# Peptides against a protein of PDB entry 5KEZ, part 27

Target 1, 320 residues: chain A of PDB entry 5KEZ
Amino acid sequence: NVAIYNPFRPWWERYQPVSYKLCTRSGNEDEFRNMVTRCNNVGVRIYVDAVINHMCGNAVSAGTSSTCGSYFNPGSRDFPAVPYSGWDFNDGKCKTGSGDIENYNDATQVRDCRLTGLLDLALEKDYVRSKIAEYMNHLIDIGVAGFRLDASKHMWPGDIKAILDKLHNLNSNWFPAGSKPFIYQEVIDLGGEPIKSSDYFGNGRVTEFKYGAKLGTVIRKWNGEKMSYLKNWGEGWGFVPSDRALVFVDNHDNQRGHGAGGASILTFWDARLYKMAVGFMLAHPYGFTRVMSSYRWPRQFQNGNDVNDWVGPPNNNGVI

## One batch from the design tools (peptide; made by RFdiffusion4, then SolubleMPNN)

Design b1_p10_5_s1 (from b1_p10_5, 4 letters changed)
Fold by OpenDDE base, seed 4:
Structure b1_p10_5_s1 (fold): chain B 320 residues (1-320), chain A 10 residues (1-10)
Amino acid sequence: as target 1 above (320 residues)
Amino acid sequence: AAPNRPEYHY
């Protein structure tokens, strides 16, 4: 991914890929392979956060400022380490003036235009699908158990399916022969927009963002909400089917106070309430649970926004 | 910028 130094190595640089090389702030491919092996050997499975909707931001300077030193040029859509070129992006398909998503009520914009300037891959192309599948298959062959598909809302479900159909079975050294990768898709669906979580059920599980948002209001006792109302928690609250749900109290994005639940989201900053929420989540059978492991950073709020929300996890001069 | 909704970005 791109190496950003202003601000200094923010967490979000990880979501701006310039190659599919396993060479990042967390280590190189050999170190990753070693970690996966050691984890698998004790029954801990690895699920990779796969960034396959886009490459880096269109405004990032060309050069070799990347975690593995690969050259890239956003301006010319040149990512030779893949390789991708201008033919592999949706620039011509997106019809907005800016090239970015301008209206989230337009499903075509949401999927064909750039997410906040991130160069949008043409996932309709078999070439692009195959390059992504190669990346994911490399990880599968290393021994990962599955994937979180980042920004799935911004990809056509059929394109995702086409990629998934190219995937290998899991590594038989640790998984039963014929096992398929576990897939969960990040889709922000709080209602009111045309893209629905149900559009993605055919590909795997989806993130249920209503879960953390609603649980937050209940635990906070907002709007007269009561714990007794949780008697029909899950589908009874309008959430996706349990077997399609990936549930969580917070994630790295909404932990920072924006979107996807807003101020209702409970985080470690509110330790007591957070523990209550996480405890409830783990005790309740609805959905596949995900527990957040985060860190403190020097929050500084200006106009309701944390100007330091870019701060990444504890690191040694940028190395995690 | 973070790859999410505009409200996640500065």
Scores: peptide ipSAE 0.051, ipTM 0.818, DockQ to the pose 0.217; fails the geometry check
Fold by OpenDDE base, seed 5:
Structure b1_p10_5_s1 (fold): chain B 320 residues (1-320), chain A 10 residues (1-10)
Amino acid sequence: as target 1 above (320 residues)
Amino acid sequence: AAPNRPEYHY
């Protein structure tokens, strides 16, 4: 991914790929293989956060300022380490003035335009699908168990399906022969927008962002809500079917106040309430559960916004 | 620019 120095190595640089090399601040490919093997050998499975909707930001300077030193040029859409070129992006499909998503009530914009400036891949192209599948298959062959598909809301479900159809069976050294990768898709659907979580059920599980938002409201006792109202928690609250749901109390985005759920989201900053929420989630059978592991950062609120929401994991001068 | 998702605010 790109190396961003202003601000200094923010968490979100991780979501700006310039190649599909397993070479980041987390380690190199050999180290990753080693970790996957060791984890699999003790029954811990690895699921990769796959960033396949986009490459890096359109405004990032060209060069080799990346975690593996790969050259890239956002301006010309050159990513030779893949390789991608200008033919592999949706620039010509997006009809907004900025090239970015401007209206989330326009599903076409949401899927064909850039998410906050991130260069949007032309996932309709078999070439692009194949390059992504190659990346994911390499991970499968290493021994990962599945994937979180980042920004799935911004990809056409059919394009995702086309990629998934190219995937190998899981590595038979650790998984039964014929096993398929576990897929869960990040889709933010709190209602009120045209793109629905149900659009993606055919590809795998989806994130249920209503879960953390509503649970936070209940545990905070907002609007007179009570714990006893959770007696029909899950589908009874209008959530997606349990077998399609990936549930969580918070994620890295809404933990910082700029994700789905707003102020209702419980985080480790509210320790007591957070423990209640996580405990409830783990005890209740609805959905597939995900527990957050995070860190403290020097929050600095200005006009209600944390100006340090960019701060990544603890590091020593950029070294994790 | 930070790739925040302000549209996801509750």
Scores: peptide ipSAE 0.046, ipTM 0.802, DockQ to the pose 0.286
Fold by OpenDDE base, seed 3:
Structure b1_p10_5_s1 (fold): chain B 320 residues (1-320), chain A 10 residues (1-10)
Amino acid sequence: as target 1 above (320 residues)
Amino acid sequence: AAPNRPEYHY
């Protein structure tokens, strides 16, 4: 991915790929292979956060400022380490003046335009699908168990399906023969927008952002909410079917003071309430659970916004 | 800048 130095190596640089090479702030491919092997050998499975909707931001400077040293040029859509070129992006398909998503009530913009400047891949193209599948299959062959598909809301479900149909079975050294990768898709659906979580049920599980949002209000006792109201927690609260839900109290986005759920989201900053929420989640049978492991950062609020919400995990001069 | 999503419900 792109190496950002202003601010200094933010967490979100990881979501701006310039190649599918497995060398990042966390280590190189050999170290990754070693980790996956060691984890699998003790029954711990690895699920990769796959960033396949986009490459890096359109305004990032061209050059070799990347975690693997690969050259890239956002201006010309040149990512030779893949390789991608101008033919592989949705620039001509997006009809907004900026090239960015401008109206989230327009599903076509949400899928075909750039997410906050991130160069939007033309996932309708078999070439692009194949390059992504090759990346994911490389990971499968290493021994990962599945994937979180980042920014799934911004990809057409059919394009995702086409990629998934190209995937190998899991590595038989650790998984039963014929095992399929576990797939869950990040879709922010709190209602009110045309794109629905149900659009993605055919590809795998989806993130249920209503879970953390609503649980937060209950645990915080907002709006007269009571724990007793959780008697029909899950589908009874309007959530997606349990077998399609990936549930969580918070994620890396909404723990930073903004995102789906807003101020209701419980985080480690409110340790007691957070433990209550996480404990409830783990005890309740609804959905597939995900527990967040995060870190403290020097929060600095200015006009209600944390100006340090970019801060990444503890590191040694940018290296984790 | 961080890719803050407008679909975030504040």
Scores: peptide ipSAE 0.050, ipTM 0.808, DockQ to the pose 0.271
Fold by OpenDDE base, seed 2:
Structure b1_p10_5_s1 (fold): chain B 320 residues (1-320), chain A 10 residues (1-10)
Amino acid sequence: as target 1 above (320 residues)
Amino acid sequence: AAPNRPEYHY
């Protein structure tokens, strides 16, 4: 991914890929392979956050300022480490003046235009699908158990399916022969928009963002909500079917205080309430559960916004 | 600008 120095190595630089090399601030490919092996040997399975909707931001300076030193040029859509060129992006397909998503009520914009300036990959192309599948298959062959698909809302479900159909069975050194990778898709669906979580059920599980949002209101006792109302928690509250749901109290985005559930989201900053919410989630039989492991950072609020919400995990001068 | 923010997803 790109190396950003202003601000200094933010968490979100990880979501700006310039190659599919397993070479990041967390380590190189050999170190990753070693970690996967050690984890698998004690029954801990690895799921990779796969960033496959886009490459880096369109305004990032060209050069070799990346975690593995790979050259890239956003202006010319040149990513030779893949390789991608101008033919592999949706620039000509997006019809907005800016090239970015401008209207989230237009499903075509949401999927064909750039998410916050991130260069949008042409996932309709078999070449692009194959490059992504090669990346994911490399990980499968190393021994990962599955994937979180980042920004799935911004990809056509059929394009995702076409990629998934190219995937290998899991590594038989640790998994039963014929095992398929576990897939869960990040889709923010709180209602009111044309893209629905159900559009993606055919590809695997989906994130249920209503879960953390609604649980937060109940635990906080907002609007007269009571714990006793959780008796029919799950489908009874209008959530997706349990066998399609991945549930969580918070994630790295909404932990930073805005969107995807708003102020109702509980985080470690409210320790007592957060423990109640996480404990309830783990005890109640709905969905596949995900527990957050995070860190404190020096929050500085200006006009209601944390100007330090970019701060990544603890590090030593950029080394994690 | 920081990508992958909640306000950019809806």
Scores: peptide ipSAE 0.053, ipTM 0.821, DockQ to the pose 0.389; fails the geometry check

Design b1_p10_5_s2 (from b1_p10_5, 5 letters changed)
Fold by OpenDDE base, seed 5:
Structure b1_p10_5_s2 (fold): chain B 320 residues (1-320), chain A 10 residues (1-10)
Amino acid sequence: as target 1 above (320 residues)
Amino acid sequence: AAPRRPLHHY
């Protein structure tokens, strides 16, 4: 991914890829292989956060300022380490003035335009699908168990399906022969927008953002809500079917105060309430559960916004 | 003025 120095190595640089090399601040490919092997050998499975909707931001300077030193040029859409070129992006499909998503009530913009400047891959192209599948298959062959598909809301479900159809069976050294990768798709659907979680059910599980938002409201006792109202928690609250749901109390985005769910989201900053929420989630059978592991950062609120929401994990002068 | 990954839209 790109190396961003202003601000200094923010968490979100991780989501600006310039190649599919397993070479980041987390380690190199050999180290990753080693970790996957060791984890699999003790029954811990690895699921990769796969960033396949886009490459880096359009305004990032060209050069080799990346975690593996790969050259890239956002201006010309050159990513030779893949390789991608200008033919592999949706610049010509997006019809907004900025090239960015401007209206989330326009599903075509949401899927064909850039997510705040992130260069949007032309996932309709078999070449692009194949390059992504190659990346994911390499991970499968290493021994990962599945994937979180980042920014799935911004990809056409059929394009995702086309990629998934190219995937190998899981590595038979650790998984039964013929096993398929576990897929969960990040889709923010709190209602009120045209793109629905149900659009993606055919590809795998989806994130249920209503879960954390509603649970937070209940545990905070907002609007007179009571814990006893959770007696029909899950489908009874209008959530997606349990076998399609990936559920969580918070994620890295909404933990920072203005992601999906708003102020209702419980985080480790509200320790007691958070423990209640996580405990309830783990005890209740609805959905596939995900527990957050995070860190403290020096929050600085200005006009209700944390100006340090960019701060990544603890590091020593950029070294994790 | 480097582009950040946004907090995902809801």
Scores: peptide ipSAE 0.082, ipTM 0.835, DockQ to the pose 0.688
Fold by OpenDDE base, seed 1:
Structure b1_p10_5_s2 (fold): chain B 320 residues (1-320), chain A 10 residues (1-10)
Amino acid sequence: as target 1 above (320 residues)
Amino acid sequence: AAPRRPLHHY
């Protein structure tokens, strides 16, 4: 991914790829293979956060400022380490003045325009689908069990399906022959917009963002809500079917005070209430559960916003 | 300035 120095190596640089090389501040490919093997050998499975909707921001300077030293040029859409060129992006499909998504009530903008400047891949092209599938298959062959598909809301479900149809079975050294990768898709659907979680059910599970948002309000006793109202928690609250839901109290985005759920989201900063919410989630039989493991950072609020929400995880691997 | 990854809109 791109190496961002202003601010200094933020968490979000990890979501701006310039190649599909396994060479980042989390380690190199050999270290990753070692980790996957050791985890699989004790029954711990690995699911990769796969960033396949886009490459880096269009305004990032060209050069070799990346975690694996690969050259890239956002201005010319040149990513030779893949390789991608200008033919592999949706620049000609997006019809907004900025080239970015401007109206989330327009499904074509949401899927064909840039997510806040992030260069949008032309996933309708078999070439692009194949390059992504090769990346994911490499991970499958290493021994991962599945994937979180980042920014799935911004990809056409049929394009995702086309990629998934190219995937290998899981590595038979650790998984039964014929096993398929576990897929869950990040789709923010709180209602009121044209893109729905149900559009993606055919590809795998979907993130249920209503879960953390509503649970937060209940645990906080907002709007007179009571724990007793959770008796029909799940489908009874209008959530997606349990067998399609991946549920969580918080994620890395809404943990930082923004995004789906807003201020209702409970985090480790509110330790007691957070433990109550996580405990409830783990006890209640709805959805596939995900527990967050995060870190503290020096929060600094200005006008109600943490100006240090960019701070990345602790790191000691130096210049990488 | 290089764009940050946005906190996803909903």
Scores: peptide ipSAE 0.081, ipTM 0.834, DockQ to the pose 0.714
Fold by OpenDDE base, seed 2:
Structure b1_p10_5_s2 (fold): chain B 320 residues (1-320), chain A 10 residues (1-10)
Amino acid sequence: as target 1 above (320 residues)
Amino acid sequence: AAPRRPLHHY
């Protein structure tokens, strides 16, 4: 991914890829292989956050300022470490004046235009699908158990399916022969927009953002909500079917104050309420559960916004 | 300046 120094190595640089090399601030490929092996050997499975909707931002300076030193040029759409070129992006398909998503009520914009400047990959192309599948298959062959698909809302479900259809079975050194990778897709569907979670059920599980949002209101006792109302928690509250749901109290985005779910989202900053919410989630039989492990950072609010929401995990002068 | 990854829209 790109290496950003202003601000200094923000968390979000990880979501701006310039190659599919397993070479980041977390380590190199050999270190990753070693970690996967050690984890698998004690029954801990690895799921990779796969960024496959886009490459880096269109305004990032060209050069070799990346975690593995790979050259890239956003202006010319040149990513030779893949390789991608101008033919592999949706620039000509997006019809907005800016090239960015401007109207989230237009499903075509949401999927064909750039997510806030992030160069949008042409996932309709078999070449692009194959490059992504090669990346994911490399990870499968190393021994990962599955994937979170980042920004799935911004990809056509059929394009995702075409990639998934190219994937290998899991590594038989640790998984039963014929095992398939576990897939969960990040789709924000709180209602009111054209793209629905159900559009993606055919590819695997989906994130149920209503879960954390609604649980937050109940635990906070907003609007007269009571814990007793959670008796039919799950499908009874209008959530997706349990076998399609991945559930969570918070994620890295909405932990930073204005992501999906709004102010109702509970985080470790409200420790007592957060423990109640997480405890309830783990005890109640709905969906596949995900627990957040995060960190404190020096929040500084200006006009209601944390100007330090970019701060990444604890590090020693950029070394994690 | 390089663009940040935005908080996901809802």
Scores: peptide ipSAE 0.084, ipTM 0.841, DockQ to the pose 0.724
Fold by OpenDDE base, seed 4:
Structure b1_p10_5_s2 (fold): chain B 320 residues (1-320), chain A 10 residues (1-10)
Amino acid sequence: as target 1 above (320 residues)
Amino acid sequence: AAPRRPLHHY
């Protein structure tokens, strides 16, 4: 991914890929392979956050400022380490004046235009699908158990399926022969927009953002909400089917004070309520649970926004 | 300046 130094190595640089090389702030491919092996050997499985909707931002300077030193040029859509070129992006398909998503009520914009400047890959192309599948298959062959698909809302479900159909079975050194990768898709669906979580059920599980949002209101006792109302928690609250849901109290995005769920989202900053929410989540059978492990950073709010929301995890001079 | 990844819109 791109290496950003202003601000200094923010967490979000990870979501601006310039190659599919396993060479990042967390280590190189050999170190990753070693970690996966050691984890698998004790029954801990690895699920990779796969950024496959886009490459880096269109405004990032061309050069070799990347975690593995690969050259890239956003202006010319040149990512030779993949390789991608201008033919592999949706620039011509997106019809907005800016090239960015301007209207989230237009599903075509949401999927064909850039997510705030992030260069949008042409996932309709078999070439692009195959390059992504190659990346994911490399990870599968290393021994990962599955994937979180980042920004799935911004990809056509059929394009995702086409990629998934190219995937290998899991590594038989640790998984039963014929096992398929566990897939969960990040889709923000709180209602009110045309793209629905159900559009993605055919590909795997989806993130249920209503879960953390609603649980937050209940635990906070907002709007007269009561714990007794949780008796029909899950589908009874209008959430996706349990076997399609990945549930969580917070994630890295909404932990930072805005986005899906807003102020209702509970985080470690409110330790007591957070523990209550996480405890309830783990005790309740609805959905596949995900527990957040985060860190403190020097929050500074200006006009309701944390100006330090870019701060990444504890690191040694940028190395995690 | 390098564009920041936004907090996802809902």
Scores: peptide ipSAE 0.082, ipTM 0.836, DockQ to the pose 0.724

Design b1_p10_5_s3 (from b1_p10_5, 3 letters changed)
Fold by OpenDDE base, seed 2:
Structure b1_p10_5_s3 (fold): chain B 320 residues (1-320), chain A 10 residues (1-10)
Amino acid sequence: as target 1 above (320 residues)
Amino acid sequence: SAPNRPLYHY
């Protein structure tokens, strides 16, 4: 991914890829392979956050300022480490004046235009699908158990399916022969927009963002909500079917106070309420559960916004 | 300057 130095190595640089090399601030490919092996040997399975909707931002300077030193040029859509060129992006398909998503009520914009300036990959092309599948298959062959698909809302479900259909069975050194990778897709659906979580059920599980949002209001006792109302928690509250749901109290985005769920989202900053919410989630039989492991950072609020929401995990001069 | 990762949007 790109290496950003202003601000200094923010968390979000990880979501701006310039190659599919397993070479990041967390380590190189050999170190990753070693970690996967050690984890699998004690029954801990690895799921990779796969960024496959886009490459880096269109405004990032060209050069070799990346975690593995690979050259890239956003202006010319040149990513030779893949390789991608101008033919592999949706620039000509997006119809907005800016090239970015401007209207989230237009499903075509949401999927064909750039997400906040991130260069949008042409996932309709078999070449692009194959390059992504090669990346994911490399990880599968190393021994990962599955994937979180980042920004799935911004990809056509059929394009995702085409990629998934190219994937290998899991590594038989640790998994039963014929095992398939576990897939969960990040789709933000709180209602009111054209793209629905159900559009993606055919590819695997989906994130249920209503879960953390609604649980937060109940635990906070907002609007007269009571814990006793959670008796029919799950499908009874209008959530997706349990066998399609991945549930969580918070994630890295809404932990920083912006986006879906708003102020209702509970985080470690409210320790007592957060423990109640996480404990309830783990005890109640709905969905596949995900627990957050995070860190404190020096928050500085200006006009209601944390100007330090970019701060990444604890590190030693950029080394994690 | 470089763009941020997209904010959690609803």
Scores: peptide ipSAE 0.073, ipTM 0.811, DockQ to the pose 0.721
Fold by OpenDDE base, seed 3:
Structure b1_p10_5_s3 (fold): chain B 320 residues (1-320), chain A 10 residues (1-10)
Amino acid sequence: as target 1 above (320 residues)
Amino acid sequence: SAPNRPLYHY
């Protein structure tokens, strides 16, 4: 991914790929292989956060400022380490003046335009699908158990399906023969927008952002909510079917006040309430659970916004 | 209200 130095190595640089090489702030490919092997050998499975909707931001400077040293040029859509070129992006499809998503009530914009400037890959192209599949298959062959598909809301479900259909079975050194990768898709659907979580059920599980949002209101006792109302928690609260849901109290975005949930989201900053929410989640049978492991950062609020919400995990001069 | 989306840029 791109190496951002202003601000200094933010967490979100990890979501701006310039190649599918497995060398990042966390280590190189050999170290990753070693980690996956060691984890698998003790029954801990690895699920990769796969960033396949886009490459880096359109305004990032061209050069070799990347975690693997690969050259890239956002301006010309040149990512030779893949390789991608101008033919592999949705610039011609997006009809907005900025090239970015401007109206989230327009499903076509949400899928075909740039998410906050991130260069949008043309996932309708078999070439692009194949390059992504090669990346994911490389990870599968290393021994990962599955994937979180980042920004799935911004990809056409059929394009995702086409990629998934190219995937190998899991590595038989650790998984039963014929095992398929576990797939869950990040889709932010709190209602009110045209793209629905149900659009993605055919590809695997989806994130249920209503879970953390609603649980937060209950635990906080907002709007007269009571714990007793959780008697029909899950589908009874309008959530997706349990077998399609991946649930969580918070994620990296909404613990920073962005994305879905707003102020209702419980985080480690409110330790007691957070433990209550996480404990409830783990005890309740609804959905597939995900527990967040985060870190403290020097929050600095200015006009209601944390100006340090970019801060990444504890690191040694940018290296984790 | 603002649309629901992840944060990738500043």
Scores: peptide ipSAE 0.085, ipTM 0.831, DockQ to the pose 0.092
Fold by OpenDDE base, seed 1:
Structure b1_p10_5_s3 (fold): chain B 320 residues (1-320), chain A 10 residues (1-10)
Amino acid sequence: as target 1 above (320 residues)
Amino acid sequence: SAPNRPLYHY
């Protein structure tokens, strides 16, 4: 991914790829293989956060400022380490003045325009699908069990399906022969927009962002809500079917006060309430549960916003 | 300014 130095190596640089090389501040490919093997050997499975909707921001300077040293040029859409060129992006499909998504009530903008400047891949092209599938298959062959598909809301479900159809079975050294990768898709659907979580059910599970948002209000006793109202928690609250839901109290985005959920989201900063919410989630039989493991950072609020929400995880890698 | 990971539309 791109190496961002202003601010200094933020967490979000990890979501701006310039190649599919396994070489980041988290480690190199050999270290990753070692981790996957050791985890699999004790029954701990690995699911990769796969960023396949886009490459880096269009405003990032060209050069070799990346975690694996690969050259890239956002201005010319040149990513030779893949390789991608200008033919592999949706610049010609997006019809907004800025080239970015401007109206989330327009599904075509949401899927064909740049997500806040991030260069949008032309996933309708078999070439692009194949390059992504090769990346994911490499991970499958290493021994990962599945994937979180980042920014799935911004990809056409059919394009995702086309990629998934190219995937290998899981590595038979650790998984039964014929096993398929576990897929869950990040789709923010709180209602009111044309893109729905149900559009993606055919590809795998979907993140249910209503879960953390609503649970937060209940635990906080906002709007007179009571724990007793959770008796029909799940489908009874209008959430997606349990067998399609991946549920969580918080994620890295809404933990920082933005994204889906707003101020209702409970985090480790509110330790007691957070433990209550996580405990409830683990006890209640709805959805596939995900527990957050995060870190503290020096929060600094200005006008109600944490100006240090960019701070990345603790890292002792001073080279990459 | 350089784009960060976008704050998803709520």
Scores: peptide ipSAE 0.067, ipTM 0.813, DockQ to the pose 0.715
Fold by OpenDDE base, seed 5:
Parts: structure tokens; sequence; C-alpha cells
Structure b1_p10_5_s3 (fold): chain B 320 residues (1-320), chain A 10 residues (1-10)
């Protein structure tokens, strides 16, 4: 991914890829292989956060300022380490003035335009699908168990399906022969927008962002809500079917206060309430559960916004 | 400002 120095190595640089090399601040490919092997050998499975909707920001300077030193040029859409070129992006499909998503009530914009400047891959192209599948298959062959598909809301479900259809069976050294990768898709659907979680059920599980938002409201006792109202928690609250749901109290985005769910989201900053929420989630048999592991950062609120919401994990001068 | 990965819209 790109190396961003202003601000200094923010967490979100991780989501601006310039190649599919397993070479980041987390380690190199050999180290990753080693970790996957060791984890699999003790029954811990690895699921990769796969960033396949886009490459890096369109305004990032060209060069080799990346975690593996790969050259890239956002201006010309050159990513030779893949390789991608200008033919592999949706620049010509997006009809907004800025090239970015401007209206989330326009599903076509949401899927064909850039997510705040992130160069949007032309996932309709078999070439692009194949390059992504190659990346994911390499991970499968290493021994990962599945994937979180980042920014799935911004990809056409059919394009995702086409990629998934190219995937190998899981590595038979650790998984039964014929096993398929576990897929969960990040889709924010709190209602009120045209793109629905149900659009993606055919590809695998989806994130249920209503879960954390509503649970936070209940535990905070907002709007007179009570814990006893959770007796029909899950589908009874309008959530997606349990077998399609990936549930969580918070994620890295909404943990920072203004993501999906807003102020209702419980985080480790509210320790007591958070423990209640996580405990309830783990005890209740709805959905596939995900527990957050995070860190403290020096929050600085200005006009209700944390100006340090970019801060990544603890590091020593950029070294994790 | 430099492009970042934004908090996703909801």
Amino acid sequence: as target 1 above (320 residues)
Amino acid sequence: SAPNRPLYHY
C-alpha cells in the first residue's frame, strides 16, 4: 500500500493498495506464511481483509513511496506490480463532476465512482476479476480460511460473484477437501439508501451494522429502550437472517465516533457498557460474531470531531 | 487535503 507521511502513517493507508504483494508494515510473505501455518496448526483460522474495490487515492504522488517499494502512478492509473493500467478503472463510467461518489441514493454512483478519491477498479472486466482472484487464490493456497471483502457496498454483487467463482478450494493440508473460503462482505445498510444487504446474500455473509447501532441505543437506555426488549433480538428487530449476518459491537470506522451508528456505538472507551454489549453478543445465538481488538490513541475533539481519528496502532517511529 | 479511506457512509 501507499506510505502516507502526512499525517504520519495513518491507519487508513492500509486501505490504499498499489499491488497485491504480501509486503506491508505487518511483514513480508514468508512471515505471513509462517503465521498462517502456525495458526492453522492450532486451530486458529485466518481471514484476510481483502481490498479489491479500489487502488490508492487519485491524488497520491507517483513514485515508489509504498510499503514494498513498488512503483505506482495514480495520475496515469499505472500499477505495474499488478499490472493495472488506465483500462482497468471506472473513470469513464462515473458521471459525477468530481469523479467521486456524490449521492449515495444513486446506486450507480456508489458502485462506479470513486470512494473519496480512491481509484475505482473496473470489476466488470474479466482481466481485473482474474487479477483479484489470483491474489485471493494465492492467499487461499497459503492456507487462509476466507475473506472480509472491504467496501463490498461499492462493488456490484455480480462482479463479486464472478471473482468468487474463480477461487480455489481451501488448502487440504488443514481443511477438508472441497472446502470453500468463508466470505463476509462489508455492506453498510442502516436503511434509507437503495443498496441493500440482501443484494449480497448470494455471495456470503454480510455485516449487520444495525446490530451495534441498536444494541448501543438499548444499553445506553436511549429513547426509553430496555434490555428486556432484546427478547426478540435478531430477525425480530429487522436484522438480516442469522445465517447471513456477521455481527459486531464496533469496528475500526465507527469506533471513531461518526461512522455507521453514530454516537450509539459502544467502544472500549465506555468500558462498562462495552463489556455488557460484547457479553450479550457472545451469549446470544444470532449471527456470526466478531470481537474487536483495538488500542487507545490521543483523542482531540474539536467541534465534536476527533482530529486524531487517523492515528494507527502503536508504533515506534513507523515501525510496528 | 490528501485522500484517505473515509468513514463509510451510512
Scores: peptide ipSAE 0.077, ipTM 0.820, DockQ to the pose 0.682

